# Designs tried in a protein design run: peptides against a protein of PDB entry 6J54. Part 246

Target 1, 223 residues: chain A of PDB entry 6J54
Amino acid sequence: NENLFASFIAPTMMGLPIVTLIIMFPSLLFPTPKRLINNRTISIQQWLIQLTSKQMMAIHNQKGQTWSLMLMSLIMFIGSTNILGLLPHSFTPTTQLSMNLGMAIPLWSATVFTGFRYKTKTSLAHFLPQGTPALLIPMLVIIETISLFIQPVALAVRLTANITAGHLLIHLIGGATLALLNINTMTAFITFTILILLTILEFAVALIQAYVFTLLVSLYLHD
Target 2, 42 residues: chain B of PDB entry 6J54
Amino acid sequence: QFQFTGIKKYFNSYTLTGRMNCVLATYGGIALLVLYFKLRSK

## One batch from the design tools (peptide; made by RFdiffusion4, then SolubleMPNN)

Design b2_p30_5_s4 (from b2_p30_5, 28 letters changed)
Fold by OpenDDE base, seed 3:
Structure b2_p30_5_s4 (fold): chain B 223 residues (1-223), chain C 42 residues (1-42), chain A 30 residues (1-30)
Amino acid sequence: as target 1 above (223 residues)
Amino acid sequence: as target 2 above (42 residues)
Amino acid sequence: EELSLLLQALTQELAELAAALELALLLLLK
């Protein structure tokens, strides 16, 4: 039903798209610390940022750690947008493939160009895995080249598909619950319980997808 | 350690330089093939 | 790789569940 996909339509107000405002809104949720000892919420945020930063940068050398700010901003942005998107009747920008491609392509290109600039030999060598039989070299080089170009697409599609699937499932189960309220209250209660459990799962998925997206970008940088 | 001699020294799948040269050779070969077919069509 | 496999398994299960719910909804709306 068209009603199931209504939540994925880009919202407009007075004919003007408000997507820009929605995208910028998560930045307001993370204020800069002003005190040595901040409130509990900011302290938790800083703690999470530090933990994720340590995990993400552990795989990089000192030169690669210069990307820490970019990667941390990325995970915070995607994570916050995904969580906010789970609110009832909210629009999640990350459900839009165009947005995710808009993030994935520049980041991917940056990692690839950085690799070619600083590690030209290693980057070129990545098109051919070690120990490849001589007869398979030309074909494998072509496959690896294609694989490289698929990386940003796969990154964007993965994020989009996971978040979209979660939203659809919440809507479907929610709709089923409402439909069953007039038919069988007991069954509706069971479905409602499943909806709650699913919502909790989707919160976790939202964070995991943000982490995976950023991690993969980081891994591409490390290569 | 593999002792590579001759062409295998420059084109191998084990050393970094060898892998790089193989990749470059592959791209060069593809480019030449494309160029050949393009010139043949004209 | 393990995380990717877990995510794939999760998405597949969710997709199947969503399809089942969609069918159930269609039957209820009739």
Scores: peptide ipSAE 0.026, ipTM 0.666, DockQ to the pose 0.019
Fold by OpenDDE base, seed 2:
Structure b2_p30_5_s4 (fold): chain B 223 residues (1-223), chain C 42 residues (1-42), chain A 30 residues (1-30)
Amino acid sequence: as target 1 above (223 residues)
Amino acid sequence: as target 2 above (42 residues)
Amino acid sequence: EELSLLLQALTQELAELAAALELALLLLLK
């Protein structure tokens, strides 16, 4: 069991945490464009950023579009870290619940405070869904209030759980495959095939989770 | 458009103002209940 | 509204996937 969770321990080098370097590394993969016509890789990156930005900001008004930079930086950060985390023997910072909470809580707080500041009436009214029977109003308001406070936790846990579960499964099946190579090559081949399929799935999950995380933050801002 | 009269005008689940007032009323009620129990315990 | 529905659908799919992965993990740990 200790071997399974060893990959989730924060790596240290010479007693110093390398986590900071790992977190900073994805930023190096996205250089700022300096030319009118950039390299193919940079052009593709910019194109993807523009597409995602257009899609995410379509929900917001002009005032909400001021958050575009923050949201795009967030999705790029989470997405890049998740993808890099799928590399063999790599550490994914997003598997750490503390990191995800550290991102979720401030962003959630910012969205909630922004809502109360600029749309106080609408924000207060959001605690009560439209058309609620009168007898259920007090209970529903309480539930919605609790739901609001659960949002940052759910946001962080969702990302953490999905990425962590994927990593654990890859390690488990990978270990099983290695063990079965010496026992039965046929079964090992089957498990290896499953491992490949799972890895492909995890790549998709990594991107989806980054998108969902950012989208939910954006959605909370829209409310 | 529902024409609400009386108390329903201010406390309804269909209008924005009505919903807001309902929320405020619920929080106010909870606050008063908490205050009541706190004062009663003394 | 469409985006919220898409988000809900996506979250539901992810939840199902996560649950399936959890079950798979539990089966492998036994």
Scores: peptide ipSAE 0.057, ipTM 0.702, DockQ to the pose 0.025; fails the geometry check
Fold by OpenDDE base, seed 5:
Structure b2_p30_5_s4 (fold): chain B 223 residues (1-223), chain C 42 residues (1-42), chain A 30 residues (1-30)
Amino acid sequence: as target 1 above (223 residues)
Amino acid sequence: as target 2 above (42 residues)
Amino acid sequence: EELSLLLQALTQELAELAAALELALLLLLK
């Protein structure tokens, strides 16, 4: 059990945590374009950013589009960190609940406070769904209030649990594959094939989780 | 689309203003209850 | 609507992953 969770321990070098360097590393993968026609990798990156930006900001009006830079930076950060975390023996910062809460709570609070500041009537009305029977109004308002406060927690836990579960599964199947190499090579080959398929799935999950996280933040802003 | 009269005009679950007033009334009621228990405990 | 579909798809994928994890754990314990 100690070995299973060893990959989730914050890495240290010479007694100092290197988590800061790991968090900052994805930013180096996205250099700013300096040429009219850039390299293929930069061109693909810019194209993907434009596509995701169009999809993400389609929900918002002009005032909501002010958050475009923040939302795009967030999705690029989470997506890149999640993908890099799928590398063997790598530490993924998004597996740490503290990091995800550190991102979710400020973003959630910013969206909620922005809503109360500029759309006070709509924001207050959001605590009561339309068509609610009169007798259930007080109870439902309380439930919706609790639901609002659970949003940042659910956002952080969802991202953390999905990435962590995927990493654990990769490590377990990887360990089983290595153990079976000395016992039965055919069974080890089957297990290795499953590991490859799982790794491909985790790449998709990594991108989806980044998108869902950013999308939910965007939707909370829209409401 | 809905025409409400009396108290239902201000406290309804269909109009934006009505929903807002219901929420404010609920929070006001909770605040008064908390205040009552706090004063009773003294 | 798109979000609900994405969340449903994600939930299904997570359920499959959880089942695979359980199976892997059972195999490791044997």
Scores: peptide ipSAE 0.112, ipTM 0.692, DockQ to the pose 0.021
Fold by OpenDDE base, seed 4:
Structure b2_p30_5_s4 (fold): chain B 223 residues (1-223), chain C 42 residues (1-42), chain A 30 residues (1-30)
Amino acid sequence: as target 1 above (223 residues)
Amino acid sequence: as target 2 above (42 residues)
Amino acid sequence: EELSLLLQALTQELAELAAALELALLLLLK
């Protein structure tokens, strides 16, 4: 079990943490366009960014659309880091709760403060759902206040848990496959097939979690 | 639509202003309670 | 509203997936 979780330890090179380099690495995969007609890879990337931007920002007003750049950068960052983390012997920064909290808390606070700044009445009214019986108003306001503060934690934990669980399962099945190669090759083949299917699933989960994370941030901004 | 009179005009769970006032009143009440217990413990 | 519904559906699917993965992990650890 100790060896199982060793892959989640922050990597070091010569005693120096290289987490910063790993976090910055995905940015190298998305160069800025320099031509009217770019390479196919860049064109596909820009197309995907444009599509996701249109989908996510469609619910926002013009003022909310100012966050488009940040939200798109966020989804690209999380998505790329999650996908790169599925490479063998790679380290995924998003498996670290500290990383995800570091992203969730500032973004959440920014959205909440933006709401209070520009839509104070609506933001304050959000603590009380419409149609609440008069006797339950104080209790519900307290609950909604607590719920608000749980939002960044839930946002971070959701991403961390899903990515970590996926990686853990891949490692477990991979280890089992290697162990079974010397015991029963047929069973090892079955386990290997499961590993492949699981890996495909984790690719999907990686992208979905990036999207959900960004979408929830966007939704909080809209509220 | 929703026409409230009296105190319910300012404190209701249906109108935006009413909801805001309820929230403010709740926070004010909590603050007063905290203050009361703080002063009581002294 | 449509986005909220989509989010709810997605969160439900993810929750089910997470639960299934957890169950699978528990079965593998036994």
Scores: peptide ipSAE 0.054, ipTM 0.704, DockQ to the pose 0.024

Design b2_p30_6_s1 (from b2_p30_6, 26 letters changed)
Fold by OpenDDE base, seed 2:
Structure b2_p30_6_s1 (fold): chain B 223 residues (1-223), chain C 42 residues (1-42), chain A 30 residues (1-30)
Amino acid sequence: as target 1 above (223 residues)
Amino acid sequence: as target 2 above (42 residues)
Amino acid sequence: EELSLLLKALAEELARLAELLELALLLLLA
């Protein structure tokens, strides 16, 4: 049981945390193209970036599209870190709630302040859904206000919980498979198959969580 | 399309301005209540 | 709509993961 959470401890080398290097490593995987025709890898990356950019910015106007660079960098960062975290014996920085809060709170604050600065009336009106009965207005305004402040927390916790749960599950089933190899080979084979399927699922979850995180930030900006 | 008269003109849940005013009124009311209890407790 | 679909898909996957976690725990405790 003690070893279950060992993978979530920040790695250190010679007593110094190397988390910074781990966080910067995904950036090395996305070099800036300098040629008209790049190699296959960079071309595929640029193609994916363009597709995701078009999809993410489709809901924004011209002013909202100014956030495209930040949002795209965010999704690429989270996505790459999540995928790299699924590698054996790898540390996933996004499993740290502090990191996710560090990303969620500033982004959320920026979207909220931007809304109040440029669309004050609409932002204030957003605290009250249309068609609300008059008697429920005060209560609903309070609820919506609380909901607003819970948004960054929910955003961070969702990402953290999903990635962490996936890693824990892989470790647990992996450990169970190893234990069952000495008890019942047939059962161990079944659990191993489940582990493989789960690993494939976690790859999908890693990408989905990155997308959802960025999409929600974008959605808050749109509101 | 909604025609409101009286107080409903300024406080409604359908128009943008009405919704804004309702929100401001709610916050103002809460602030006044907090202020009242704070002054009363002294 | 896309967000709702993604959230639903995510919820389903999380539910499946929860079930798998329970099974894994049962296997570890067995």
Scores: peptide ipSAE 0.020, ipTM 0.664, DockQ to the pose 0.021
Fold by OpenDDE base, seed 4:
Structure b2_p30_6_s1 (fold): chain B 223 residues (1-223), chain C 42 residues (1-42), chain A 30 residues (1-30)
Amino acid sequence: as target 1 above (223 residues)
Amino acid sequence: as target 2 above (42 residues)
Amino acid sequence: EELSLLLKALAEELARLAELLELALLLLLA
């Protein structure tokens, strides 16, 4: 079934890719506040941003809190794109590994370079866990170095895999439900119920993955 | 808390400085090994 | 430490969800 992955193909309009427009669309959902007392929607958004900001920045010192704007924008972007991607016949940019790598690599590199610049001793020391036997030091340093370079890949793949898997499952169960409507209505009802439950789960996963992605970036910055 | 003397003072897996030195020494050693094999292959 | 615990808990939940999704996919493909 080749059309199974059709929803993951980058959408085009008149031969021109509209991925850029889709990526920028979530920005329209977060208008800047203009009044002291804004509408309920903006107030809730700001409240959520403040809560998440406080939680994520609590582990950082004053220098690390400079990244608050970047991290908050990141979580809002990923979260909004993931949620919007659950709409019928919508394209989710975060299902594209290239996009997630495009976000992960620069952020990861920035955190690593920042660490090396301001905390050289601590950063270098992270390549060797405390209490390592002397004979295992060279090997463990190498492994830890490799682990460092895997971090951005793992970060991107985690997000991509979770979102993509959810979309695939929704598509498959949805297709099965439609097929079963003409065969057995009772079974179709069961599959439809599962589809609803799965959709609810995917909403949660969408938010969780956004949070995890941002949190890990923040954690790398802290180290 | 840990008291080291001699070479262990500079190269240990417990102190921050010691760990850093171990990492640097490891990278230096690897670099030297790579250079050695590169020169050997000629 | 608290963040580490939260990350571990979240990782465990995500792993569980991944396993369930994998199982569901296997059942659908079977």
Scores: peptide ipSAE 0.022, ipTM 0.683, DockQ to the pose 0.023
Fold by OpenDDE base, seed 3:
Structure b2_p30_6_s1 (fold): chain B 223 residues (1-223), chain C 42 residues (1-42), chain A 30 residues (1-30)
Amino acid sequence: as target 1 above (223 residues)
Amino acid sequence: as target 2 above (42 residues)
Amino acid sequence: EELSLLLKALAEELARLAELLELALLLLLA
């Protein structure tokens, strides 16, 4: 049972944490293009970046599009870390709530402060939905204020919970498959098939969660 | 197309300025209540 | 709307997986 959560422990080498190196490793997977006609890998990466950039920045004005670089770097970072975390015996930094909060809180703060700086009236008005009955105004303002402060927490917890749950499920089904190999080969084969399907799903979830995280940050910026 | 007169002109949930004023009034009211209870306790 | 549908589909899958996780945990504890 203790082995189930061993993959979520921060790795150390000679007593020193290697988390910093693991966090920096995804940056090596996205080299800057040097040629007009790049290889297939770089071309696909650039195409994906342009596609996601076009989709995410379509909702923003010219001033909001200045955040394109940061948002694209964020989605690439989270996506790459999530995908790498699905490798056997790998450590996923995004399973650590501290890391996700470390990303969510500054980004959320930046969006909120940017809103107050450039669109003060609109930002203050967001605490009160349009068309609210007069009697519900004080209560709703309080609720919206609380909702605002919950946003970074919800953003971080969502990413952490989804990625962690996926990893746990893979480990549990994998462990069950190994245990059933000695008991019943047929049931082990069925469980193994489920494991394969689950791993494919988790790859999709890894990308989706990266996109959702970045999209929500972008949405907060738009509002 | 909203024709607000009097106090509703400044405090409404339909216009941007009205919503802003309602929010500020709510925060101000809460701050005054907190201040009142804090001063009452001392 | 497409995003909402994707999120709903994902939520349903996660819910089913959560049930399977609970069953797996029970089997491991047994």
Scores: peptide ipSAE 0.020, ipTM 0.648, DockQ to the pose 0.021
Fold by OpenDDE base, seed 5:
Structure b2_p30_6_s1 (fold): chain B 223 residues (1-223), chain C 42 residues (1-42), chain A 30 residues (1-30)
Amino acid sequence: as target 1 above (223 residues)
Amino acid sequence: as target 2 above (42 residues)
Amino acid sequence: EELSLLLKALAEELARLAELLELALLLLLA
């Protein structure tokens, strides 16, 4: 049963972890443009980056737009790694909770500390929603404080769970398809069709989860 | 816009300053309770 | 209100994960 999670084990070559190479590989797929008119692939990439940047930074003022480079690099990194992770026999770094926590905690802390530094009064007031009855104020402040500390955990777990569950389901249905090939070819074909549909869905989920992760970080910055 | 007088001016859930003061008061109360139990256990 | 929207969004994602987990379990037991 351990073979189900074999794809989630960090790959090693000659006793050395190659996770670093896998993490850096997506960066090679997005070269910096040097010409006014670039290749079609680079033009599409820049067009997508501009569209997502416009949507992500629309809620921010000029001071918040200084985070645009960080947020766009984050969404491109997570999105590219998730898509590459759907390739056969590939390892997805974002399936590792440690990886996602390593991204979520610093980004969350940076947004929270930035809020406390430049908007102290507003940040402290966020622990108490407006219009709360007087008797519920102490309890609600505690709940809101706990909610704040759960944010980085929820951010990391959401990404990890969605990507991991998708990969696991693809492997399970794939294994079932292979097992049914020798039993009933017709049922195996149906299962294979489901596998294809699920794979298409996981491509969409991979992009959506990258966007949601970055959007939530951006939303915390806006608060 | 609300007009508050007395203690409600400083501790209310409708104004920004009032909400901030309520949060600080809550944290202060919790800190005092923690200190009380810590000193009691010794 | 913003917190309620975030909680609803989180609940929807958790529900999706639960459904996927249930499906995975059914496939393992089959």
Scores: peptide ipSAE 0.025, ipTM 0.694, DockQ to the pose 0.023

Design b2_p30_6_s2 (from b2_p30_6, 25 letters changed)
Fold by OpenDDE base, seed 4:
Structure b2_p30_6_s2 (fold): chain B 223 residues (1-223), chain C 42 residues (1-42), chain A 30 residues (1-30)
Amino acid sequence: as target 1 above (223 residues)
Amino acid sequence: as target 2 above (42 residues)
Amino acid sequence: SLLSQILEYLSKQLAELAEKLQKLLLELLK
């Protein structure tokens, strides 16, 4: 078990946390455009950002669109880190629950607080669904309150669990493939094929989880 | 859309104001209950 | 929301069940 989770240990160099550098590294992959006609890579990035922005912000009003920059930066960060984490022998910061909580809790708090500040009546009304029988009102309000507090946990756990599970599976199958190379080459080849397919799936999962995380934050903002 | 009279006008599950008042009343009630049990323990 | 829909559905079912039970009880008392 220790060997299985060894890849998830925060990397250090000379006793110093190199995790900070790893977290900041994805930012280098998204250079700022400086020309009217940008490079192909930058153009593709901007195009993707615009598409995702249009999809996510379509739910929000003009006031909600102020969060577009933050939400887009969030999805880019999570997506890039998740994809980079699938590189061989790489470390994914998003596999750390602390990292995801560190992102989820402030964003959730901001959305909830923003809702209470500008839409107090509506936000308070969300604790009680429409058409609730009078006798069930107190209980339902309590349940909805609890549900609200579960949201940040759900966001963090969902992202962490999906990415971590994928990484674990890749490592396990990869390790099995290496072990089977000397035992049965044919079986090792089959296992290797599965590993490749799984890796492709994990790339998709990485992007989807980034999108879902950001989308849910956006939805919570919309209330 | 809904016409309520009496207490139902202020506390209902169909209007925005009614729902808000119900939530506030619930929180107030819970706070009072917690306070009661806390004082009772002493 | 999905939760609200589920709750509404359950509330309607419970109400219908309660009404049926009340009618049955009233018939038994007669």
Scores: peptide ipSAE 0.021, ipTM 0.638, DockQ to the pose 0.010
Fold by OpenDDE base, seed 3:
Structure b2_p30_6_s2 (fold): chain B 223 residues (1-223), chain C 42 residues (1-42), chain A 30 residues (1-30)
Amino acid sequence: as target 1 above (223 residues)
Amino acid sequence: as target 2 above (42 residues)
Amino acid sequence: SLLSQILEYLSKQLAELAEKLQKLLLELLK
């Protein structure tokens, strides 16, 4: 229905897109620390960044750790935008496939290019799994090549689908709850409880999808 | 660990170099096929 | 790579099947 997807339309003001401002807004929630001992919020943010950075970069060598800044910025951006998107009547830019493709394709290409540049032999060898029967080598190489090009698409679609599906469920159950308020209060209470539980789940999904997106980019870099 | 002789030494699915060569050979074969069809149409 | 893992699994299964068939054929030829 058109009304169900109306919340996913890119917002405009007087014909001018304000999506750019919405995308830039999460950056304001992560101020640069200026003191040795900052507020609890900033300290928690720094701790989380350091923790996630340590976990994600543990699989990379020193050269791969150069990507830490980019990967951490990516996870912060996606995570913050996803969480903000769960606010009532808010627009989530990450629900737009174009945005996710715009992030996934350059990052994926960079990781693939970096792999080919520094680990040419290993990267080329990844097109053929180890232990493949000789007769299946040409077809398997082709399939693996196709798989490589599907990676950025899968990366973007996964994020988009998960966030979009969550938003749709929240809107549908929320709408049902409002409709049932005037029909059966008890049933409306039950649906409202489900809505709350679903919202909590979507918060978790928002963070997990941000992490998975960044992790997969990191794994592609590691090859 | 894996000692291959002959063509299997250079084209195998177990060694890193062998896998790379197989991939290159596959791409080369595809490129030659495409080139053949392009030249045939002209 | 999930796809590579699946392909590797399938390739191993096919290789094992091929070896079994080869052994069976050799036994039948004897």
Scores: peptide ipSAE 0.080, ipTM 0.668, DockQ to the pose 0.011
Fold by OpenDDE base, seed 2:
Structure b2_p30_6_s2 (fold): chain B 223 residues (1-223), chain C 42 residues (1-42), chain A 30 residues (1-30)
Amino acid sequence: as target 1 above (223 residues)
Amino acid sequence: as target 2 above (42 residues)
Amino acid sequence: SLLSQILEYLSKQLAELAEKLQKLLLELLK
């Protein structure tokens, strides 16, 4: 049914795309600290950012740690938008494949080009796994090249598919619950319980997908 | 580690330089093949 | 990459199998 995907249509108001405002809204939730000891909410946010930063950048050398700001901003943006998208009747920009591709392709290209620029030998050698039999070298190089170009697509599709699937399930089960309220109250209660559990799961998935997306981008840089 | 002689020294799947050369040779070969067929069709 | 690791593993297994088959063939030809 077309109505099932209506929630994924970009909302407009008075002919103006309010999607821009929705995308910018998460930035308001992360104010810059101005005090040594901030409010509890800000302190928790900063603590989480520091922890995630340490984990993400632990795999990188000092030279690679220069990307920390970009990677952390990416994970914060994707994570916040995904979490906000789980609110009832909310639009999640990260469900749009165009947005995810718009993020994945430039970041992927930046990592690949950076690798070729500073570590040319290692980057070129990465197209051929170590210990490959001589007869399989040409084929394997081609496969690895194709794999490289599939990476940005895989990043975008993975994020989009997971978040979109979660939203669809929430809407479908929610709609079913409402429909069953007038048919069978007991069954409606069961479906409602499943909806709650699914919502909790989607919160975790939202954070995990943001983390995986950023991590993979980081790993491509590390290689 | 691995001690190779002759052409295997430059083209092997074990050393970093060897792997790089193999990749370059593969791309070069493909490029030459494409070029050959393109010129032949004219 | 994970794909490269998988391909490398498969290539190593195939190479080992090929070597075993070659040795077996040589033994049968004796």
Scores: peptide ipSAE 0.106, ipTM 0.675, DockQ to the pose 0.011
Fold by OpenDDE base, seed 5:
Structure b2_p30_6_s2 (fold): chain B 223 residues (1-223), chain C 42 residues (1-42), chain A 30 residues (1-30)
Amino acid sequence: as target 1 above (223 residues)
Amino acid sequence: as target 2 above (42 residues)
Amino acid sequence: SLLSQILEYLSKQLAELAEKLQKLLLELLK
């Protein structure tokens, strides 16, 4: 068990946490544009950011569009870290539940408090669906209140579980492939093929999870 | 379009204001229950 | 919203079941 989860331990060097450097590294991959016509890589990045921004902010009003910068930065951060985490024997900060909770809880709280501040009546009304029988109103309000508090937990756990599960599968299949190289070459080849397919799938999952995380935050803001 | 009279005017599950009042009433009731049990244990 | 949809679905199913039971009872009493 210790060997299996060794890749999830926070790396340190000379008593200093390298995690901070790992978290800051993805920001170097996205330089700020300085010219009207930038490099091809920067142009593609800007194009993708604009497309995702248009899709996510289409649901929000003018007041909600203020969150666009934060949401885009969040999706870029999570997406880049998840993709970089798929490197062999690499450490992904997003596999740490503590980090995801550290992101999810403040964002969730901000969305909830923003709703209560600017849309108090609507926010309170969300605890009771329309057309509810009178006898079920107290219980339903309680259930909806509990559901609200589960949202940040679900948001963090979903991201962490999906990325962690992907990492575990890659490591397990990779280890099995290496073990079978000297036992049965044909079986090792099959296992290696599965590993390649799985890595491709995990790339997609990494992007999807980043999108879903940001989308849910945006949805909570919209109420 | 919905015309409510009496208590249903303030507490209903169809109007926005009615739903809000129902939620507040529920929270108030729970708070009172918690307070009652807290005072009873002393 | 999901909970509301579930509740609405359950209410409709219960109403249909009640109507079926009423019809059956009326037939048995004849």
Scores: peptide ipSAE 0.048, ipTM 0.638, DockQ to the pose 0.009

